# Ledger of designs, part 111: peptides against a protein of PDB entry 3C2G

Target 1, 209 residues: chain A of PDB entry 3C2G
Amino acid sequence: IRTFDLLGLLLHDSDAIDGFVRSDGVGAITTVVQYPNNDLIRAGCKLLLQVSDAKALAKTPLENILPFLLRLIEIHPDDEVIYSGTGFLSNVVAHKQHVKDIAIRSNAIFLLHTIISKYPRLDELTDAPKRNRVCEIICNCLRTLNNFLMMWIPTPNGETKTAGPNEKQQVCKFIEIDILKKLMSCLSCEGMDTPGLLELRSTILRSFI

## One batch from the design tools (peptide; made by RFdiffusion4, then SolubleMPNN)

Design b2_p23_1_s2 (from b2_p23_1, 13 letters changed)
Fold by OpenDDE base, seed 2:
Structure b2_p23_1_s2 (fold): chain B 209 residues (1-209), chain A 23 residues (1-23)
Amino acid sequence: as target 1 above (209 residues)
Amino acid sequence: MERLQKARQEIADDIDEFLKLAA
């Protein structure tokens, strides 16, 4: 645990982070978090988040790492793990089609829905730190969803991938009443990524209307 | 601040519309 904290302090610039990633640092972390220690899992996931925007990740095989992380998020009710994990997910899928595909095959869309469904409306959370953390988690989920949906939006050149029926069905779950109410509650949160929500809104409109 | 509030309101209005469609 302390090692991860120290490592996080050392990884303060992009070159150091890239070096860590190129040395299979992400794989090393995922190996460590396989131990049934919640503190270790938290620390490891936090470190994953810290390196999640590294350029070197584009060359890192995530076929084994990403499914494992998704499963970890699925089975652990820990807000810090979920925050770090969804943050990692949102960053690693950005602008990387192959990573998006891995995530989708690993039921990421459904998982995002499950995560949002798990938490109450933000206006029902009176504890500010808790509310803010939940808000951040939801933002991570929505950003990730947006990244997925963007694959199926026509580009200026007219090219687009087509979502499969299963993916479409999973995406449709995000327009359920309970989900929409929770999204509404996010608008009052100080930590809410309003520009991100606007982008997602635009993406949804283009995808379904 | 005003711009952000306006954006939030627009999103809220859209969500309300979706809620009506989902009902």
Scores: peptide ipSAE 0.275, ipTM 0.823, DockQ to the pose 0.045; fails the geometry check
Fold by OpenDDE base, seed 5:
Structure b2_p23_1_s2 (fold): chain B 209 residues (1-209), chain A 23 residues (1-23)
Amino acid sequence: as target 1 above (209 residues)
Amino acid sequence: MERLQKARQEIADDIDEFLKLAA
C-alpha cells in the first residue's frame, strides 16, 4: 500500500507514467492486486486509473490484464475499486480497436449492465459523496459503452465492422428496463453531471449517418 | 434491418425518451 502511494506520487508527469508502463508497471500492479487485501486492491486500482491514459499503453499487451481486471470489477462490491476499474477500462479502450475487442470478448458490455444494476437509483441516495461516486461510476460505464459502439459506426461509404450475435445480445441486455430506469434517474437528479447518456446518444445517431 | 441497426435504434429511442422525461 505504501509503495503504491509513493509510486503514485512519483507518476506526476507523462514521461514518468510512460516509463512505468514500458517497464511492465501495469502487469506488476495486476500481480499485486491478486492478493485478497481490500486496501491493496483499492490502491492498485487507483494507480491503474492514474496510468490508464498513458501513451505507452498502446504497445502494452492487455490480453491477460483486461480479463482479470474485468473479473475483479465484477466480483468486488467496493465503490472505489469499481470507480477506478471502470475509469481504467473507459480510458484504455479509447481509440484502441484491439483493446475494445479484448474487452468485448471478455463480456465487458454485460459487465457494464451488471455494474449499473447493482446500484440504486441516484434519487434514492441521500448521501452526496456516495451519490456522486455512483454517478461517476455510471458515467464511466456509459463512456465505455460509447467507445464500443463507435467501432460499428459506418464509414462515409457505409462500410464498417458489424457486431456479432453475442455482441448484439450483450447490448440488448444493457438496455433492459431496470437499467434504463436507473440511467433515467441520473438525468433526473438535479445538479448531477451525467454527460455519458448525451455522448452515447450522439454516437448512436452518428451510426446512422 | 441489420441486427446492430435495430439495437442502435432501440437504444436511441430509449435514450430520447429519457432525455424528454428529464427535461
Scores: peptide ipSAE 0.024, ipTM 0.552, DockQ to the pose 0.034
Fold by OpenDDE base, seed 1:
Structure b2_p23_1_s2 (fold): chain B 209 residues (1-209), chain A 23 residues (1-23)
Amino acid sequence: as target 1 above (209 residues)
Amino acid sequence: MERLQKARQEIADDIDEFLKLAA
């Protein structure tokens, strides 16, 4: 735990972060968080989030790492772990088709739905810190979903990928009324990325209509 | 606040439209 904290302090610039990632730092963290210690898992996932936008990740094989992380956030009820994990996921899939593919094959879409479904509506949370954290988690999930959906939207050039039937089925879970209501509820949170939510709205409409 | 309300309404309207089309 202390080691992760110290590492976090050292990884304050992009070059240091890239160096850590190139040295298989992500793999090292994922190894450590396999131990059943909640504090350690929290610290490790937080560190993952800190390095999640590293340029070096584009060249890092994530075939073994990403499924593990997804499983971790699936089984952990800890908001901090889920926050860090979904944040990591959101960042690592951004602008990286191959990572999106890995995530999707690892049932990420369904997991995102599961996470959102487990949380109450934000307007039902009276504790502001809790509400804000949940909001951030949901936003991470929705941002990730948006990144996935964008793959299947026709480009101005007419090129598009087609989602498989399984992916379509998983995506369809997000148009459930309860999920959509939770999406809207995010707009009520302080510091919410309203433009991002509007973008997601547009993406959903383009994907389903 | 007004902008946010507008955004919410737009999303709601779009959802309604979607549900109509999906029904």
Scores: peptide ipSAE 0.018, ipTM 0.523, DockQ to the pose 0.046
Fold by OpenDDE base, seed 4:
Structure b2_p23_1_s2 (fold): chain B 209 residues (1-209), chain A 23 residues (1-23)
Amino acid sequence: as target 1 above (209 residues)
Amino acid sequence: MERLQKARQEIADDIDEFLKLAA
């Protein structure tokens, strides 16, 4: 645990982070967090988040790592784990079609739906730190979802990928009215990624409305 | 399906309105 924390502190620049990633640091973390220790899992996921935007990740195979992380997020009710995990997910899928595909095949869209569904409306959360963390989680989910949905939006050239039936089903669940209402409620939360919500709104409209 | 689509649109509109109000 402390080792991860220390390591995280040392990974303070892009070169160090890239070096860590090139050394299969992500794989190492995922291996370690397979041990059923919540503190370790928290620390590991936090570290994953810290390296999640590393350029070196583009060359890192995530076929095994990402599904594992998604499963980890799915089974752990820990806000910190979910925060870190969704943050990692959000960053790694950004501008990486291959990674998006892996995530989607691993039911990431549905997972995002599940995560959002797990939490009450933000206005019902009285604990500010928790509310903020939940808000951040939702933001991560929204950013990730947006990245997914963009794949299926027609390009100016008229080219578009078509979502498969399963993906469509997952997306449909995500954009159910109850979820959308919850997302709308996020707008009332201070610190919410308003630009992200606007982008998501735009994406939803372009995709489904 | 039509009702859902309508609801989605309404929510989208609500979001837009909310954002305008929050700005």
Scores: peptide ipSAE 0.016, ipTM 0.485, DockQ to the pose 0.031

Design b2_p23_1_s3 (from b2_p23_1, 14 letters changed)
Fold by OpenDDE base, seed 1:
Structure b2_p23_1_s3 (fold): chain B 209 residues (1-209), chain A 23 residues (1-23)
Amino acid sequence: as target 1 above (209 residues)
Amino acid sequence: SARLREARRKIAEDIDAFLKEAA
């Protein structure tokens, strides 16, 4: 835990972060957080989030890392772990098709649905810090989902990928009325990425209508 | 805010339209 805190304090610039990532720092963290200690897991996931937008991640194999992280998020009810993990996921899939594919094959879409389903409507949360953290988690999920859906939207040149039936089925879970109502409730929460939510709305409509 | 209200309105309308078309 203390080591992760120290590392977090040392990784302030992009070069240091890239150096850490190139030295398999992400793999090292994922190894350490396998120890059943929630504080350690929190610290490790937070550090993952800190390095999640590193340029060096584009060259980092994530085949073993992403599935592990997704499982970690799935089995831990800790909001801080979920926040860091979904933030990491959102950043690493951005603009990287191969990472999106790994995540999707690892049931990421279903997991995102599970996460959103776990939380009440944001307008039902009275504790502001809790509500804000949940809001951030939902935003991370929405950004990630949007990144996935964008794969299947026609490009200006008319090219598009087609979602498989399994992926489509997983995405359809987000169109359930209860989920949509929860997404709507996000707009009532402080700190919500409203542009992101609107973008997701547009993406869903373009994908399914 | 007016911005949020408008956003909600747009989302709601699109959701309604989607659900009607998907049914």
Scores: peptide ipSAE 0.018, ipTM 0.449, DockQ to the pose 0.045
Fold by OpenDDE base, seed 2:
Structure b2_p23_1_s3 (fold): chain B 209 residues (1-209), chain A 23 residues (1-23)
Amino acid sequence: as target 1 above (209 residues)
Amino acid sequence: SARLREARRKIAEDIDAFLKEAA
């Protein structure tokens, strides 16, 4: 646990992070978090989040790593793990079509819906730290969804990928009233990426209208 | 870097210690 913290401190610049990633650091962390120790899992996932925006990830095979992480998030009730994991997911899929495809094939869209559905409404959470963490989780999920949806929206040049029927069905679940309410509730949270949420709203609308 | 290698070593040691304790 301490070693993960120390490693995180050492990874203070982009070059170091990229070097770590190129040396299969992500794979190493995912191996470590397979052990049934909550503190270790938390620390490992946090470290994953810290390196999740590394440029070197574009060249890292994630076919085995990403499904594992998704499963971990699915089965683990720990908010910190879910926060870190969804944060990692949101960052790693950004601007990487092949990673998005892996995630989608691994049922990521449905998982995101499940996670959002699991948490109560933000207005029902009286503890500010808890509320903020839940908000961040929801935002991570929604940001990830946005990244997926963007694949299916025509680009200025008219090019677009077509969503499969299964993906469309999974995405439709996000039109549920409770999900939309949670999306809107995130706008009331301090420190949230309001422009990002507005973008997501626009993307959702464009996807279904 | 040497620092990263050392960090990895420590991680491995922590894992080993954990496994021994859990056994």
Scores: peptide ipSAE 0.000, ipTM 0.219, DockQ to the pose 0.015
Fold by OpenDDE base, seed 4:
Structure b2_p23_1_s3 (fold): chain B 209 residues (1-209), chain A 23 residues (1-23)
Amino acid sequence: as target 1 above (209 residues)
Amino acid sequence: SARLREARRKIAEDIDAFLKEAA
């Protein structure tokens, strides 16, 4: 745990982060967090988040990493793990079609829905730190979802992929009334990515209408 | 805030439209 923390402190610049990633640092972290230690998992996921926007990740195979992380997030109720994990996911899928595909195949869309479903409406959270963290998690989920949906938006140039029936069904779950209420509750939170939510709205509409 | 109200309105309208179209 302390090692991860110390390592995180050393990864303060992009070059160091890239160096770590090139040295299979992400794989190393994912190996370590396989141990059933919550503190270790927290620290590891936090470190993953710290390196999640590294340029070197473009050259890192994530076929084994993403499914594991997604499963970890699915089974771990820890907000910090979920925050870090969804943040990692959001960053690694950004502008990377192949990574998006891996995530989607690994049931990421449904997982995002599950995550949102697990949390109450933000206005029902009385603890400010908790509410803020949940808000951040939701933001991560929304950004990730939006990145997925963008793959299925028709572009003027060329053919776009179409969402499969399963993906479409999974996305449609986000317009269920309970989910919508939760998303709407996010709009009142300071720091909420309101533009992102609006973008998501538009993306959903463009994808399925 | 006015911004928030407007955002909510837009979302609500789009959702309603979506649901109507999907029904």
Scores: peptide ipSAE 0.020, ipTM 0.520, DockQ to the pose 0.045
Fold by OpenDDE base, seed 3:
Structure b2_p23_1_s3 (fold): chain B 209 residues (1-209), chain A 23 residues (1-23)
Amino acid sequence: as target 1 above (209 residues)
Amino acid sequence: SARLREARRKIAEDIDAFLKEAA
């Protein structure tokens, strides 16, 4: 735990982060978080989040990492783990079609729906730190969903990837009234990414044409 | 499809409504 904290302090710039990733740092973290220690898992996932936007990740095979992380989020109902994990997912799928495909094959859409479904509405949370963390988690889910939907928007040349029937059905679950209310309740939190909701709105309107 | 168009409309309207309320 202390080692991860110290390492996190050293990863204070993009070059250091890239160097860590190129040295298979992500693989090292995933190895460590396999130990059944909640504090270690939290620290490891937090470190993953810190390196999740590294340029070097584009060259890192994620076929084994993403399914593992998704499973970790599924089995550890810890807000800190879920926050870090969904944040990692959101960042690594951005602008990376192959990573999006891995995530979708690993049932990421369903998992995101499950996560949102399990949390109460934000207006029902009276504890500010808890409410803020839940808001951040929901925002991570929204951003990830937005990234997935972007795959199914026609390009100027008329080419588009078609969503499979299962993926489409999974996405349709997000239009359920209770889910929508939870997503929108993020607006009640201070510092909420309002632009993110607008982006999602735009993406939904353009998707599935 | 008509279903997809309706879903889009609903989501967009809900987002707009909540954004106005939060402003």
Scores: peptide ipSAE 0.117, ipTM 0.682, DockQ to the pose 0.032; fails the geometry check

Design b2_p23_1_s4 (from b2_p23_1, 11 letters changed)
Fold by OpenDDE base, seed 5:
Structure b2_p23_1_s4 (fold): chain B 209 residues (1-209), chain A 23 residues (1-23)
Amino acid sequence: as target 1 above (209 residues)
Amino acid sequence: SERLKKARKEIDESIDKFLEEAE
């Protein structure tokens, strides 16, 4: 735990972070967080978030790492772990098609739906720190979903990847009224409200036209 | 495709319904 805290302080520039990633630092963290210690898991996931935008991750095999992290987020009730994990996920899938594919094959779309489903609407949360953390988690989920959807948006020449039937079904779950109400409450907290929902609508529709 | 048309229609209807209820 103390080691992770120290590493977090040292990994403050892109070169240091890339060096850590090239030395299989992500693999090392994922090995350590397999111990059933909540504090260790929190610290490890936070460190993962800190290195999640490293350029060196594009060359790092994530076939074993990403499914493990997704499972960890799925089973762990800790908001801090979920925050860090969804933040990591949203960053690592950005602009990396191969990572998106790994995440989708690992049931990430369904997991995002599950995460959103378990949290109440923000207006039901009176504790400001809790409400803010939940909002951040939902935003991480939304950003990740958008990153997935972008791969199925047609290009101007009409070329596009086609989502499979299972992916389409999973995406359709995000347009359920209860899910949309939760998303709307988060968007309202961020001052985006209806325009934010309409933008998501546009992204979803463009993926399935 | 007919499948895509159906999916789009369902999405539009669901979101429009939500927006109407939220207004």
Scores: peptide ipSAE 0.018, ipTM 0.452, DockQ to the pose 0.027
Fold by OpenDDE base, seed 2:
Structure b2_p23_1_s4 (fold): chain B 209 residues (1-209), chain A 23 residues (1-23)
Amino acid sequence: as target 1 above (209 residues)
Amino acid sequence: SERLKKARKEIDESIDKFLEEAE
C-alpha cells in the first residue's frame, strides 16, 4: 500500500508514467491486486487510474489485464475500486479500437449497466462525499459507453463498424427510464461534465435513430 | 445553475423524443 502511494507521488509526469507502463507496471499492479486484501486492491486500482492515460498503454498487452480488472470491478462492492476501475476503463478504451474490442468481448457494456443500476439516484444520497463518488463512477461508465458507441456511428466518409446484435441489445439497456433518470441526476453534482453528458446523449440518439 | 437547468431540459427533451420514437 505504501509502495503504491510512493509510486503515485513519483509518477507525476507523462514521461515517468510512460516509463512505468513500458516496464510492465500495469501488469505488476494487476499481479499485486490479486491478493485478497481490500486495502491493497484499492491502492492498486488507484495507481492504475493514475497511469490510465499513458500513451505507452497502446503497446501494453491488455488482453490479460483488462478482463481481470473488469471481473474485479464486477465482484468488488467497494466504491473506491469501482471508481478507479471504471476510470481506468474509460481512459484505456479512449481512441483505441483494439482495447474497446477487448472490453466489449469481456462484457464491459453489460457491466457498466450493472454498475449504474446498483447505485441509487444521486438525489437520494445525502452524504456529499458518497454522492460525489457515485457521480464520478456513473460518469466514468457513461464516458466508456460513449467511447463504445462512437465506433458504430457513421463517419463522414460513410464507413462505420456495425454493432453486433448482442452489443445492440446491451446498449438498449441504457435507454431504460431508470438508467436515464440516474444519468440526469448527475447534472446535480459539482464538477459534472455536462458537455460530456450532452455528447453521450447525441451519441445515443445517433446510434438508435 | 442556469446552465445546468438548460442542459437538463435539453437532455430531458431529447430523451422524451427518443423514447417516443422508439415506441
Scores: peptide ipSAE 0.011, ipTM 0.380, DockQ to the pose 0.048
Fold by OpenDDE base, seed 1:
Structure b2_p23_1_s4 (fold): chain B 209 residues (1-209), chain A 23 residues (1-23)
Amino acid sequence: as target 1 above (209 residues)
Amino acid sequence: SERLKKARKEIDESIDKFLEEAE
């Protein structure tokens, strides 16, 4: 834990982060978080989040790492782990088609739905720190989903991909009324990425109209 | 298909309503 904290302090610039990633730092963290220690898992996932936007990740084989992380998020009811993990996911899939494909094949869309489904509506949370953290988690999920959906929308450049029927079905779960109510509640949260939510709305409409 | 269209419309209306109320 202390090692991760120290390492996090040292990884304050892009070059250091890239160096860490190139040295299989992500793999090292994922190995460590396999131990059943919640504090260690939290620290490790936090560190993953810190390096999640590294350029070097584009060259990192995530085929073995990402599914593991997704499973970790699925089985751990820890908000900090989920926050860090979904944050990592949202960043790592950004602008990386290959990583998006890995995530989707690893049932990421359904996982995002599951995460959102497990949390109460934000208006039902009286504790502000908890509410804010949940809001951030949902935002991470929505950002990730948006990144997935965008690849299935025709671009002006003529690039288009078609979502499979399973993916479409999974995406359709996000328009269920209970999910939508939870998503709407996020709009009232301070610091919520309202533009992102609106973008997601637009993306959903463009994807299924 | 019609169900999806309806759902999309409802989502859109709900968001718009929320934004209007928040202003």
Scores: peptide ipSAE 0.023, ipTM 0.484, DockQ to the pose 0.030
Fold by OpenDDE base, seed 4:
Structure b2_p23_1_s4 (fold): chain B 209 residues (1-209), chain A 23 residues (1-23)
Amino acid sequence: as target 1 above (209 residues)
Amino acid sequence: SERLKKARKEIDESIDKFLEEAE
């Protein structure tokens, strides 16, 4: 645990992070977090989040890593793990079509819905740190969803990927009133990326037009 | 679908209302 923390402290610049990623650091972390130790899992996922925007990830095969992480955050109840995992997911899928495809094939859309659904409304959370963390998790999920939806939005040139029927059905779940209410509740949270949520709104609207 | 149309409208109205209230 302390080792991951120390490593995280050392990985404070982009070059160090890229070096770590190039050395299969992400794979190493994912191997370690396979052990049933909650503290280790938490620390490992946090470290994953820290390196999740590394440029070197573009060259990292995520076919084995991403499904594992998705499963981990699916089954792990720890908000910190979920936060880190969804944060990692949101960053790694950004601007990477192949990673988006891996995530989608690994049932990421449904998972995002599940994660959002499991949390109460933010207004029902009295503990501010908890509420903020939940808000961040939801935002990570929504950002990830936005990245997925963007694939299916027609480009000005008329070219677009078509979501499969299953993906469409899963996406439709995000239009459920309860999910939408949670989305709206996030807009009221301090420090929220309101522009990002508005972008998501736009993307959702465009996706269902 | 009518459901989607309704949902879009509700989302849009809710967001707009929120933004208006936040101003």
Scores: peptide ipSAE 0.026, ipTM 0.502, DockQ to the pose 0.031; fails the geometry check

Design b2_p23_2_s1
Fold by OpenDDE base, seed 1:
Structure b2_p23_2_s1 (fold): chain B 209 residues (1-209), chain A 23 residues (1-23)
Amino acid sequence: as target 1 above (209 residues)
Amino acid sequence: MKVLEEPGLDEKLKEILEELKKK
């Protein structure tokens, strides 16, 4: 635990973060969080989130890392682990087709739906810190979904990657009224990127037209 | 998910710290 806290303090600039990632720091963290200690898992996932937007991740193989992290957030009930893990996922799939494919093959679409479905409506959460954390988790999930959906939207050149039948079925679950209501509820959260959420909504809706 | 034994924790943490010091 203390070591991850110290690492978090050292990873304060982009060069340090890139240096850590180039040294297989992500693989090292994912190894350490396999110990059955919840505090260690929280600290490790938080550190993963801190390095998740590193430029050096474009050259990092994630074939063993992503399936592990997806399984971790699937089985852990801890909001901090889910927040950090979904944040990591949303950042690492951004602008990386190969990483999107790994995540999708690892059942990420269904997992995102499961996570969103687990939480109550934001208006039912009276505790502001809890409500904000849940909102952030939902936003991480929806941003990740948007990154997947964008692969299947027709480009002007007519070349579109087609979603498989299983992926289509899993995506269809996001038009459920309860999911759409949760997306809309995030627009009222303080500190959220409202324009970004509106774009996500538009992309989700366009995927079903 | 693979579960690691506790005795390997310190060694893995030391490895992480050593790799960070080299850069």
Scores: peptide ipSAE 0.022, ipTM 0.598, DockQ to the pose 0.013
Fold by OpenDDE base, seed 5:
Structure b2_p23_2_s1 (fold): chain B 209 residues (1-209), chain A 23 residues (1-23)
Amino acid sequence: as target 1 above (209 residues)
Amino acid sequence: MKVLEEPGLDEKLKEILEELKKK
């Protein structure tokens, strides 16, 4: 725990973050969060989020890291772990086709649906800190899903990858009435990324119609 | 993923910390 706090203090600029990533820091953290200690898991996931936009990650193999993190988010009930993990996922898949493919093969689309399904409607949350954290988690999930769907948008001049039948089925779950009601509740919530939600809606329509 | 034994993990984290301090 103290070591992660010290690492967090040292990772104050882009050069330090890139240095940490080049030294296999992400692999080291992923090893640490395998221990059944909630405080250690929280601290490790928070540090992963802090380095998730590092340029050096483009050269880091994520084939062993991403499936593990996705499994951790799936089984852990902690909002702070889910927040950090979905934030990491959203950042690392951005503009990286190879990383998107790894995440999708590891059932990331279904996991995002599971996370959104777990939380109540935002209008049912009276505690402002809890509501804000849940809102941030949902935004991370929606941004990640949008990044996946953008791969399958037909371009006029390019070989667009087509989503497989399994991926299409997983995406169709986001159009279920219960999920739609939750997403509609987000539009009425102050602090929600309404533009991001509308962008996702547009992306879904363009990808599957 | 190699499960680093608990002692090996602390050593790896210390090594990373020392590398970060030198820059």
Scores: peptide ipSAE 0.023, ipTM 0.575, DockQ to the pose 0.013
Fold by OpenDDE base, seed 3:
Structure b2_p23_2_s1 (fold): chain B 209 residues (1-209), chain A 23 residues (1-23)
Amino acid sequence: as target 1 above (209 residues)
Amino acid sequence: MKVLEEPGLDEKLKEILEELKKK
């Protein structure tokens, strides 16, 4: 735990973060978080989130890391682990088609739906810190979904992939009334990335038209 | 923000990584 705190203090610079990632730092963290220690898992996932936008991740093989992380956030009820894990996922899939493909093959779309479904409506949460954290988790899930959906939207100059039938079915779950209500509740939260949520809304609409 | 390119930060990170792997 103290070591992760120390690492967090050292990893404030992009070059240090890239150095850590090039030194298989992500693999090292994923090894450490396999131990049944909740504090260690929480600290490790937080560190993963801190390095999740590193440029060096483009050269890091994530085929073994992503499925493990997805399983970790599936089985852990800890909001901090889920927050960090979904944040990591949202960042690593951004602008990386190969990483998106790994995540989708690892049942990420269904997992995102499952995570959102586990939480109550934000208006039912009276504790402000808890409400804010849940809102952030839902936003991370929705941002990740947006990144997936963007692959299947025709661009004027790009080859568009077509979603498979299973992916389409899983995406359709996000237009369920309960999921839409949670999305709308996030738009009402103070300090949220409202532009990002509005972008997702537009992307969802475009994906179903 | 000064890039803490302290010569040795990479070595220190590697050392910490090795310590993490041993836990």
Scores: peptide ipSAE 0.018, ipTM 0.476, DockQ to the pose 0.014
Fold by OpenDDE base, seed 4:
Structure b2_p23_2_s1 (fold): chain B 209 residues (1-209), chain A 23 residues (1-23)
Amino acid sequence: as target 1 above (209 residues)
Amino acid sequence: MKVLEEPGLDEKLKEILEELKKK
């Protein structure tokens, strides 16, 4: 735990973060969080989130890392782990088709739906910190979904990847009324990425209408 | 209950940190 906290303090700038990533820091964290220690898992996932937007990640193989992280999020009910993990996922898939493909093959779409579905309505959460954390998790999931959906939207150049039948079925779950209500609830939360959520809303409409 | 760090976890973290310093 203390080591991850120290690492988090050392990773204060983009160069340090890139250096850590180039040194296989993501793989190292992934190895460490395999130990059944919840505090360690929290700290490790938090550190992953801190490095998740690193430019050096474009050169980092994520084929083994992403499936592991997705499984970790799936089995670990901890909001902090889920927050950090979904945040990591949302950042690493951004603008990286290869990473999106790995995530999708690793059942990320279904997992994201499961995560969103697990949480109650935000209006049912009386604890403000809990409500905010849940909102952030949902936002992370939805941003990730937006990144996936964008692959299947026709570009002006006519090149579009076609979603497979399974992906289509999984994505169709995000137009369920409960998911849409949660999206709308997130739009009403302070400090949320409102532009990103509006973009997702637009993407959903373009994908399903 | 502080989950006792499994014996060797700190050592493994140190090994990882040392490997990270060598690159």
Scores: peptide ipSAE 0.022, ipTM 0.583, DockQ to the pose 0.012

